Peptides against a protein of PDB entry 5KEZ. Designs and how they scored, part 63

Target 1, 320 residues: chain A of PDB entry 5KEZ
Amino acid sequence: NVAIYNPFRPWWERYQPVSYKLCTRSGNEDEFRNMVTRCNNVGVRIYVDAVINHMCGNAVSAGTSSTCGSYFNPGSRDFPAVPYSGWDFNDGKCKTGSGDIENYNDATQVRDCRLTGLLDLALEKDYVRSKIAEYMNHLIDIGVAGFRLDASKHMWPGDIKAILDKLHNLNSNWFPAGSKPFIYQEVIDLGGEPIKSSDYFGNGRVTEFKYGAKLGTVIRKWNGEKMSYLKNWGEGWGFVPSDRALVFVDNHDNQRGHGAGGASILTFWDARLYKMAVGFMLAHPYGFTRVMSSYRWPRQFQNGNDVNDWVGPPNNNGVI

## One batch from the design tools (peptide; made by RFdiffusion4, then SolubleMPNN)

Design b2_p13_8_s1 (from b2_p13_8, 6 letters changed)
Fold by OpenDDE base, seed 3:
Structure b2_p13_8_s1 (fold): chain B 320 residues (1-320), chain A 13 residues (1-13)
Amino acid sequence: as target 1 above (320 residues)
Amino acid sequence: SLPNLREAIRLTV
C-alpha cells in the first residue's frame, strides 16, 4: 500500500493498495507465512481484510512511496506491480462530475464511482477478477481461512461472485479437503438506501451494522430503550438472517466516530457499557460474532470531530 | 455522517 507520511503513517494507508504483494508495515511475506503457520498449528485461523474494490487515491503522488517499494502512478492509473493500467478502472463508467460517489441513493454511483478518490477497479473485467483471485488464492495457499471483503457495498454482487468462483479450496494441511474460504462482506445497510445487505447473501455473510447501532442505543438507555426489549433480538429487530450476519459492537471506522451507527456505537472508551454490550453479544446466539481489539490514541476533538482519528496502532517509526 | 471514515479522509499529495 501507499506509505503516507503526512499525517505520519495513518491506519487508513492500509486501505490504499498499490500492489498485491504481502509486504506492509506488519512485515514481509515470509513473516506472514510464518505467522499463519504458527496460528494454524494451534487452531487459530487467519481471515484477511481484502481490499479489492479499489487501489490508492487518485491524488497520491506517483513514485515508490509504498510499503513494498513498488512504483505506482495514480494519475495515469499505472500499477505495474499488478499490473493494472487505465483500462482496468471505472473512470469512463462513472458519470459524476467529480468522478467520486456523490449520491448514495444512486446504486450505480456507489458501485462505479470512486469512494472519496480511491481509484475504482473495473471488476466486470475478467482480467481484474483474475488478478484479484490470484492474490486471494495466494493467501489461501499460504493457509488463511477466509476473507473480509472491504467496501463490498461498492462492488456489484455478481462481480464478487465471479471472483469467489475462482478461489481455491483451503489448504489441506490445516483444513478438511474441499473446505471453502469463509467470506464476510462489509456492507453498510442501515436502511433508506437502495443497496441492501440481501443483495450480497449469495456470496457469504454480511456485516450487520444495525447490530452495534441498536445495541448501543439499548445499553445506553437512549430513547427509553430497555434491556428487556432484547427478548426478540436478531431477526425480530429487523436484522438480516442469523446465518448471514457477522455481528460486532464496533469496528475501526465507527470506533472513530465515523461510519454506520453514529454516536450510539459503544467502544472501549466507554469501558463499562462496552463490556456489557460485548458480553451480551457473546452470550446471544444471533449471528457470527466478531470482537474488536483496539488501542488508545490521543483524541483531540475540534468542532465535534477527532482531528487524530488517523492515528494508527502503536508502532516503531511506522513499523507495527 | 459518511458510511466509512475512508469517505471523509483527505488524500495526501
Scores: peptide ipSAE 0.054, ipTM 0.801, DockQ to the pose 0.157
Fold by OpenDDE base, seed 2:
Structure b2_p13_8_s1 (fold): chain B 320 residues (1-320), chain A 13 residues (1-13)
Amino acid sequence: as target 1 above (320 residues)
Amino acid sequence: SLPNLREAIRLTV
């Protein structure tokens, strides 16, 4: 991914890829392979956060300022480490003046235009699908158990399916022969927009963002909400079917977020309420549960926004 | 239109 120095190595640089090399601030490919092996040998499975919707931001300077030193040029859409070129992006497909998503009520913009300037990959192309599948298959062959698909809302479900159809079975050294990767898709669906979580059920599980948002309001006792109302928690609250849901109290985004569902989200900053929410989630039989492991950072609020929301994991002068 | 949660958080520069 790109190496950003202003601000200094933010967490979100990880979501601006310039190659599919397993070479980042977390380590190199050999170290990753070793970690996967050690984890699998004790029954801990690895699921990779796969960023396949886009490459880096269009405004990032060309050069070799990346975690593995790979050259890239956002201006010319040149990512030779893949390789991608201008033919592999949706620049000509997006019809907005800015090239960015401007209207989330337009599903075509949401899928074909750039998410906050991130260069949008043309996932309709078999070449692009194959490069992504090659990346994911390399991980599968190393021994990962599955994937979180980042920004799935911004990809056509059929394009995702086409990629998934190219995937290998899991590594038989640790998984039963014929096992398939576990897939869960990040789709932010709090209602009010045309793209729905149900559009993605055919590909695997989906994130249920209503879960943390609604649970937060209940635990906080907002709007007269009571714990007793959680008796029919799950489908009874309008959430997706349990067998399609991946549920969580918070994630790295909404720990830092604002807007719809943002303020209600419980995090470790509200320790007592957060423990209540996580405990309830783990005890209640709905969805596939995910527990957050995070860190403190020096929050600094200006006009209601944390100006340090970019701060990544604890590090020693950029080294994790 | 107002950005959603993802747009409010991730930056490209």
Scores: peptide ipSAE 0.063, ipTM 0.806, DockQ to the pose 0.156
Fold by OpenDDE base, seed 4:
Structure b2_p13_8_s1 (fold): chain B 320 residues (1-320), chain A 13 residues (1-13)
Amino acid sequence: as target 1 above (320 residues)
Amino acid sequence: SLPNLREAIRLTV
């Protein structure tokens, strides 16, 4: 991914890929392979946060300022480490004046235009699908158990399916023969927009953002809500089917106040309430649970926004 | 509708 130095190595640089090389702030491919092996050997499975919707931001300077030193040029859509070129992006498909998503009520914009300036890959192209599948298959070969698909809302479900159909079975050294990768897709669906979580059920599980949002309101005792109302928690609250749901109290985005659910989201900053929420989530059978492991950072609020929301995990001069 | 606030946090510098 791109190496950003202003601000200094923010967490979100990780979501601006310039290659599919496994060399990042977390380590190199050998170290990753070693980690996966050691984890698998003790029954801990690895699920990769796969950024496959886009490459880096269109405004990032060309050069070799990346975690693996690969050259890239956003202006010319040149990512030779893949390789991608101008034909592999949706520049011509997006019809907005800015080239960015401007209206989330337009599903076509949401899928074909740039997410906050991030160069949008043309996932309709078999070439692009194959490059992504190659990346994911390499990870499968290493021994990962599955994937979180980042920004799935911004990809056509059929394109995702086409990629998934290219994936190999899991590594038989650790998984039963014929095992398929576990897939969960990040889709923000709180209602009110045309793109629905159900559009993605065919590909795997979907993040249920209503879960954390609603649980937060209940535990905070907002709107007169009571814990007793959780009696029909799950589908009874309008959530997706349990077997399609990945549930969580918070994630890396909304713990910074910018995610789906707004102020209702509970985080470790509200320790007691957060423990209640996480405890309830783990005790309740609805959905596949994800527990957040985060960190403290020096929050500084200005006009309701944390100006330090870019701060990544504890690191040694940028190395994690 | 307006862009999701979650997406806006990913700055493209």
Scores: peptide ipSAE 0.055, ipTM 0.796, DockQ to the pose 0.170
Fold by OpenDDE base, seed 1:
Structure b2_p13_8_s1 (fold): chain B 320 residues (1-320), chain A 13 residues (1-13)
Amino acid sequence: as target 1 above (320 residues)
Amino acid sequence: SLPNLREAIRLTV
């Protein structure tokens, strides 16, 4: 991914790829392979956060300022380490003036335009699908059990399916022959937008963002909410079917958010309430549960906003 | 307010 130095190595640089090399501040490929093996040997499975919707930001300077030092040029859409070129992006497909998503009520913009300037891959192309599949298959062959697909609402479900259809079975050293990768898709659907979580049910599970948002309001006793209202928690609250839901109290994004769906989110910063929410989630039989493991950073609020929400996880390798 | 939380959090520069 790109190496961002202002601010200094933020968490979100990890979501700006310039190659599919397994070489980041978290380690190199050998170290990753070692971890996967050790985890699998004790029954702990690995699910990779796969960033396949886009490459790095359009405005990032060209050069070799990246993990593993791969050259890239956002201006010319040149990512030779893949390789991708200008033919592999949706620049000509997006019809907005800026090239970015401008209206989230336009599903075509949401899927064909750049997410906050991130260069949008042309997932309709078999070449692009194949490059992504090769990346994911390499991970499968290493021994991962599945994937979180980042920014899934920004990809056409059919394009995702086409990629998934190219995937290998899981590594038979640890998984039964014929096992398929576990897929869950990040789709932010709080209602009111044309893209729905149900559009993606055919590809795997979907993140249910209503879960943490609503649970937060209940635990916080906002708007007169009471624990007794959780009697029909799950589908009764308008959430997706249990067998399609991946649920969580917070994630790395909304842990740093505010406002609707943000301010209600419980995090480790509110330790007591957070433990209550996580405990409830683990006890209640709805969805596939995910527990957050985060870190403390030096929050600095200005006008209600944490200006240090960019701070990445602790890292002292000093290499990349 | 931004329609998508990611718009507020993820940056490109």
Scores: peptide ipSAE 0.065, ipTM 0.803, DockQ to the pose 0.137

Design b2_p13_8_s2 (from b2_p13_8, 6 letters changed)
Fold by OpenDDE base, seed 2:
Structure b2_p13_8_s2 (fold): chain B 320 residues (1-320), chain A 13 residues (1-13)
Amino acid sequence: as target 1 above (320 residues)
Amino acid sequence: SLPNLRDAVRLTV
């Protein structure tokens, strides 16, 4: 991915890929392979956060300022380490003046235009699908168990399906023969927009962002809500079917006040209430559960916004 | 400016 130095190595640089090389601040490919092997050998499975909707931001300077030293040029859409060129992006398909998503009520903009300036891949092209599948299959062959698909809301479900249909079975050294990768898709659906979580049920599980948002409100006792109202928690609250849901109290985005849930989201900053919410989630039989493991950072609020929301994991001068 | 809170994540620069 792009190495960003202003601010200094933010967490979100990880979501600006310039290649599919397994070479980042977390380590190199050999170290990753070793980690996957050691984890699998003790029954811990690995699921990769796969960024396949886009490459890096359009405004990033060209050069070799990347975690693996790969050259890239956002201005010319040149990513030779893949390789991608200008033919592999949706610049001509997006019809907005800026090239960015301008109206979230327009599903075509949401899927075909750039998310906050991130260069949008033309996932309708078999070439692009194949390059992504090659990346994911390399991970499968290493021994990962499945994937979180980042920014799935911004990809057409049929394009995702076409990629998934190219995937190998899981590595038979650790998984039964014929095992398929576990897929869960990040889709923010709190209602009010044309894109729905149900559009993606055919590809795998979907993140249920209403879960953390509503649970936070209840645990905080907002709007007169009571714990006793959680008796029919799950489908009874209008959530997606349990067998399609991946549930969580918080994630890295809404832990920073970004994305779905707003101020209702509980985090480790509210330790007592957070323990209650996580304990309830683990005890109640709804959805596939995900527990957050995070870190503290020096929050600085200005006009209601944390100006240090960019701070990534603890590191030594950029080395994790 | 955007109705979706996604505009607050993954800054380009």
Scores: peptide ipSAE 0.067, ipTM 0.816, DockQ to the pose 0.152
Fold by OpenDDE base, seed 4:
Structure b2_p13_8_s2 (fold): chain B 320 residues (1-320), chain A 13 residues (1-13)
Amino acid sequence: as target 1 above (320 residues)
Amino acid sequence: SLPNLRDAVRLTV
């Protein structure tokens, strides 16, 4: 991915790929392979956060400022380490003046235009699908158990399906023969927009952002909500079917005030309430649970926003 | 229009 130095190595640089090389702030491919092996050997499975909707930001300077030193040129859409070129992006497909998503009520913009300037891959192209599948298959062959698909809302479900159909079975050294990768898709659906979580059920589980938002409201005792109302928690609250839900109290985005959930989202900053929420989540059978492991950073609020929301995990001069 | 604040934000720079 792009190496950002201003601010200094933010967490979100991870979500700006310039190649599919397994060479990042966390280590190289050999180290990753070693970790996956060691984890699998003790029954701990690895699920990769796969950034496949886009490459890096359109405004990033061309060069070799990347975690693996690969050259890239956002201006010309040149990512030779893949390789991608100008033909592999949705520049001509997006019809907005800015090239970015401007209206989230327009599903075509949401899927064909750039998410906050991130160069949007033309996932309709078999070439692009195959390059992504190759990346994911490499990870499968290493021994990962599945994937979180980042920014799935911004990809056409059919394009995701086409990629998933290219995936190999899981590595038989650790998984039963014929096992398929576990897929969960980041889709923000709080209602009121044309793109629905149900659009993605065919590909795997989806993130249920209503879960953390509503649970936060209840535990905070907002809007007259009571803990007793959780008696029909899950589908009874209008959430997706349990077998399609990945649930969580918070994630890295809304922990920082971004994305879905607003102020209702509970985080480790509110330790007691957070523990209650996480405890409830783990005790309740609805959905597939995800527990957040995060870190403290020096928050500085200006106009209601943390100007240090970019701060990544504890590191040694950028190396995690 | 402005991006939907209910969606994830990825900073580009």
Scores: peptide ipSAE 0.039, ipTM 0.769, DockQ to the pose 0.181
Fold by OpenDDE base, seed 3:
Structure b2_p13_8_s2 (fold): chain B 320 residues (1-320), chain A 13 residues (1-13)
Amino acid sequence: as target 1 above (320 residues)
Amino acid sequence: SLPNLRDAVRLTV
């Protein structure tokens, strides 16, 4: 991915890829392979956060300022380490004046235009699908168990399916022969927008952001909410079917205060309430559960916004 | 309606 130095090595630089090479601030491919092997050998499975909707931001300077040293040029859409070129992006398909998503009520913009300047991959092209599948299959062959698909809301479900149909079975050294990768898709659907979580049910599980949002209001006792109202928690609260839901109290985005769920989201900053929420989630049978492991950072609120929401995990001069 | 926080912070100005 792009190496960002202003601010200094933020967490979100990981979501600006310039190649599919497994060399980042966390380590190189050999170290990753070693980690996957060691984890699998003790029954801990690895699921990769796969950033496949886009490459880096269009305004990033061309050069070799990347975690693996690969050259890239956002201006010319040149990512030779893949390789991608101008033919592999949706620049000509997006019809907005800026080239960015301007109206989230327009599903075609949400899927075909750049997410805040992030270069949008032409996932309709078999070439692009194949390059992504090659990346994911390399990970599968290393021994990962599945994937979180980042920014799935911004990809056409059919394009995702086309990629998934190219995937190998899981590595038989650790998984039963014929096992398929576990897929969950990040789709933010709190209602009111045209893109629905149900559009993605055919590809795998989806994130249920209503879960953390609503649980937060209940645990906080906002608006007269009571724990007793959780009697029909899950589908009874309008959530997606349990077998399609990936549930969580918070994630890396909304723990920073302005993601899906807003101020209702419980985080480790509210330790007692957070433990209550996580305990409830783990005890309740609805959905597939995900527990967040995070870190403290020096929060600094200005005009209601944390100006340090970019701060990444503890590191040694940018290296984790 | 508006991009989530992650959308706003994913791109360096």
Scores: peptide ipSAE 0.063, ipTM 0.812, DockQ to the pose 0.161
Fold by OpenDDE base, seed 1:
Structure b2_p13_8_s2 (fold): chain B 320 residues (1-320), chain A 13 residues (1-13)
Amino acid sequence: as target 1 above (320 residues)
Amino acid sequence: SLPNLRDAVRLTV
């Protein structure tokens, strides 16, 4: 991915790829392979956060300022380490003046335009689909069990399906023959927008962002909410079907007070209430549960905003 | 509100 130095190596640089090399501040490919093997040998399965909607930001300077030093040029859409070129992006398809998503009530913009400047891959092209599938298949062959598909809301469900149809069965060294990768898709659907979680049910599970938002309100006793109202928690609250839901109290985005859920989201910063929410989630039989493991950073609030929300996880591999 | 935190990313110029 791109190496960002201002601010210094933020968490979100990991979501600006310039190649599909398994070489980042988290480690190299050999270290990753070793980790996957050790985990699988004790029954712990690995699901990779796959960033396949886009490459890095269009305004990032060209050069070799990236993990493992791969050259890239956002201005010319040149990513030779893949390789991608200008033919592999949706620049000509997006009809907004800026080239960015300007209206989230326009599903075409949401899927064909750049997410805040991130170069949008043309997932309609078989070449692009194949390059992504090769990346994911390499991970499958290493022994991962499945994927979180980042920014799925910004990809056409049919394009995702086309990629998934190219995937191998899971590695038979650890999984039964014919096993398929476990897929869950990040789709932020709190209502009020044209893109719905149900658009993606055919590809796998979907993140249910209403879960953490509503649970936070109840646990905080906001607006007169009571625990007794959780009697029909799940579908009774308008959430997606249990067998399509991946549920969580918080994620890395809304833990920082942004995106889906706002101030209602409970985090480790409110330890007692957070433990209550996580305990309830694990006890209640709705959806596939995900427990957050995060870290403390030096929060600094200015005008209600944490100016240090960029701070990444503890790391001593700053050389790459 | 922003869909996710990445929508507020300040890109390197």
Scores: peptide ipSAE 0.055, ipTM 0.813, DockQ to the pose 0.155

Design b2_p13_8_s3 (from b2_p13_8, 6 letters changed)
Fold by OpenDDE base, seed 1:
Structure b2_p13_8_s3 (fold): chain B 320 residues (1-320), chain A 13 residues (1-13)
Amino acid sequence: as target 1 above (320 residues)
Amino acid sequence: SLPNMREYVRLTV
């Protein structure tokens, strides 16, 4: 991915790929393979956060300022390490003046325009689908069990399906023959926008962002809400079907106050309430549960916003 | 219920 130095190596640089090399601040491919093997051998499965909607930001300077030094040129859409070129992006499809998503009530913008400047891949092209599938298949062959598909809301469900149809069965050294990768898709659907979680049910599970938002409100006792109202928690609250839901109290985005849920989201910063919410989530049978493991950073609020929300995870790898 | 919200932080200016 792009190496960002101002601010210094933020968490979000990991979501700006310039190649599909398994070489980042988290380690190299050999180290990753070793970790996956060790985990699988004790029954711990690995699901990869796959960033396949886009490459890096359009405004990032060209050069080799990336993890493991791959060259890239956002201005010319040149990513030779893949390789991608200008023909592999949706620049010509997006009709907004800026080239970015400007109106989330326009589904075509949401899917064909750049998410906050991130170069939007033309997933309708078989070439692009194949390059992504090759990346994911490499991970499958290493022994991962499945994927979180980042920014799925910004990809056409049919394009995702086309990629998934190219995927190998899971590695038979650890999984039953014929096993398929576990897929869950990040789709932010709180209602009020044209893109719906149900658009993606055919591809796998979907993140249910209403879960953390509503649970936070209840646990915080906002708006007179009571725990007793959770009796029909799940579908009774208008959430997606349990067998399509991946649920969580917080994620890395809304933990920083940026993602869906706003101020209602409970985090480790609110330790007691957070434990209550996580405990409830684990006890209640709705959805596939995900527990957050995070880190502290030096929060500094200015005008209600944490100016240090960029701070990445602890890392002492000085090479990559 | 919250349309057009800022969903992701991938770039900062």
Scores: peptide ipSAE 0.089, ipTM 0.808, DockQ to the pose 0.130
Fold by OpenDDE base, seed 2:
Structure b2_p13_8_s3 (fold): chain B 320 residues (1-320), chain A 13 residues (1-13)
Amino acid sequence: as target 1 above (320 residues)
Amino acid sequence: SLPNMREYVRLTV
């Protein structure tokens, strides 16, 4: 991915890929392989956050400022480490003036235009699908158990399916022969927009963002909500079917006060309430649960926003 | 519902 130095190595640089090389601030491919092996050997499975909707931001300077030193040029859409070129992006397909998503009520914009300036991959192309599948298959062959598909809302479900159809079975050294990768898709659906979580049920589980948003409201006792109302928690609250849901109290985005859920989201900053929410989530039989492991950072609020929401995991001058 | 919410904090510049 791109190496960003202003601000200094933010967490979100991870979501601006310039190659599919397993070479980041977390380590190199050999180290990753060793980690996967060690984890699998003790019954811990690895699920990779796969960023496949886009490459890096359109305004990032060209060069070799990346975690593995790969050259890239956002301006010309050159990513030779893949390789991608200008033919592999949706620049000509997006019809907004800015090239970015401008109207989230337009499903075509949401999927064909750039998410916050991130260069949008032309997932309709078999070439692009194959390059992504090669990346994911490499991980599968290493021994990962499945994937979180980042920004799935911004990909056509059919394109996702086409990629998934190219995937290998899981590594039989650790998984039963014929096992398929576990897939969960990040889809932000709080209602009111044309793209629905149900559009993606055919590909795997989906993130249920209503879960954390509503649970936060209840635990905080906002709007007269009571704990007793949780007796029909799950489908009774309008959530997706349990067998399609991946549930969580918070994620890295909304933990920082942004994204789906807003101020209702509970985090470790509110330790007592957060423990209540996480405990309830783990105890209640709805969905596949995900527990957040995070870190403290020096929050500085200005006009209601944390100006340090970019801060990544603890590090020593960029070294993790 | 919260339509048109800022869903990501990823910056490109």
Scores: peptide ipSAE 0.096, ipTM 0.824, DockQ to the pose 0.127
Fold by OpenDDE base, seed 5:
Structure b2_p13_8_s3 (fold): chain B 320 residues (1-320), chain A 13 residues (1-13)
Amino acid sequence: as target 1 above (320 residues)
Amino acid sequence: SLPNMREYVRLTV
């Protein structure tokens, strides 16, 4: 991914790929392979956060300022380490003035325009699908158990399916022969927008962001809500079917007050309430559960916004 | 009802 130095190595640089090389601040491919092997050997499975909707931001300077030193040029859409070029992106499809998503009530913008300036890959192209599949298959062959598909809301479900259809079975050294990768898709659906979680059920599980949002309001006792109202928690609250749901109290985005849930989201900053929410989630049978492991940062609120929400994980001068 | 907000704060610079 790109190496961003202003601000200094923010968390979100991780979501700006310039190649599919397993070479990041977290380590190199050999180290990753070693970790996967060690984890699998003790029954811990690895699910990769796969960033396949986009490459890096359009405004990032061209050069070799990346975690593996690969050259890239956002201006010309040149990513030779893949390789991608200008015809591998959706620039011509997006009809907004900025080239970015401007209206989330327009599904075509959400899927064909740039997410906050991130160069949007043309996932309709078999070439692009194949390059992504090669990346994911390499990970599968290493021994990962599946994938979180980042920004799935911004990809056409059919394009995702086309990629998934190219995937290998899981590595038989650790998984039963014929096992398929576990897929869960990040889709924010709190209602009121055209893109629905149900659009993606055919590809795998979907994040249920209503879970954390609603649980937060209940635990906080907002609007007179009571814990006893959770008796029919899950489908009874209008959530997606349990077998399609991946549930969580918070994620790295809404932990920072971004996106789905707003102020209702409970985080480690509200330690007691957060423990209650996580405990409830783990005790309740609805959905596939995900527990957050995060870090503290020097929050500084200005006009209700944390100006330090970019701060990445603890590091020593950029080295994790 | 809860407001819908942008999913990501992934700056390009």
Scores: peptide ipSAE 0.101, ipTM 0.820, DockQ to the pose 0.118
Fold by OpenDDE base, seed 3:
Structure b2_p13_8_s3 (fold): chain B 320 residues (1-320), chain A 13 residues (1-13)
Amino acid sequence: as target 1 above (320 residues)
Amino acid sequence: SLPNMREYVRLTV
């Protein structure tokens, strides 16, 4: 991914890929392989956050400022380490003036335009699908158990399916023969927009952002909400079917007030309430649960926004 | 009134 130095190595640089090479702030491919092996050998499975909707931001300077040193040029859509070129992006499909998503009520914009400037891959192309599948299959062959598909809302479900149909079975050294990768898709659906979580049920589980948002309001006792109202928690609250839901109290985005959830989201900053929420989530049978492990950073609010929301985990000169 | 927009992405030049 892009190596950002201003601000200094923010967490979000990981979501601006310039190659599918497995050398990042966390280590190189050999170290990753070693980690996966060690984890699998003790029954801990690895699920990769796969960033496959886009490459880096269109405004990032061309050069070799990347975690693997690979050259890239956002301006010309040149990512030779893949390789991708201008033919592999949706620039010509997006009809907005900016090239970015401008209206989330337009499903076509949401999927064909750039997410906040991130160069949008043309996932309709078999070439692009194959490059992504090769990346994911490499990870599968290393021994990962599945994937979080980042920004799934911004990909056509059929394109995702086409990629998933190219995937290998899991590595038989650790998984039963014929096992398929576990897939969960990040889809922000709080209602009111045309893209629905149900559009993605066919590909795997979907993040249920209503879960953390609503649970936060209840535990915070906002709007007169009571714990007793959780009696029909899950589908009774309008959430997706349990067998399609991946649930969580917070994630890295909404922990920082970004994306879906807003101020209702409980985080480790509110330790007592957060423990209550996580405890409830783990005790309740609805959905597949995910627990957040995060870190403290020096929050500094200005005009209601944390100017340090970019701060990544504790690191040694940018290396985790 | 929950935000749906993904705002964590930052661009640099």
Scores: peptide ipSAE 0.101, ipTM 0.824, DockQ to the pose 0.097

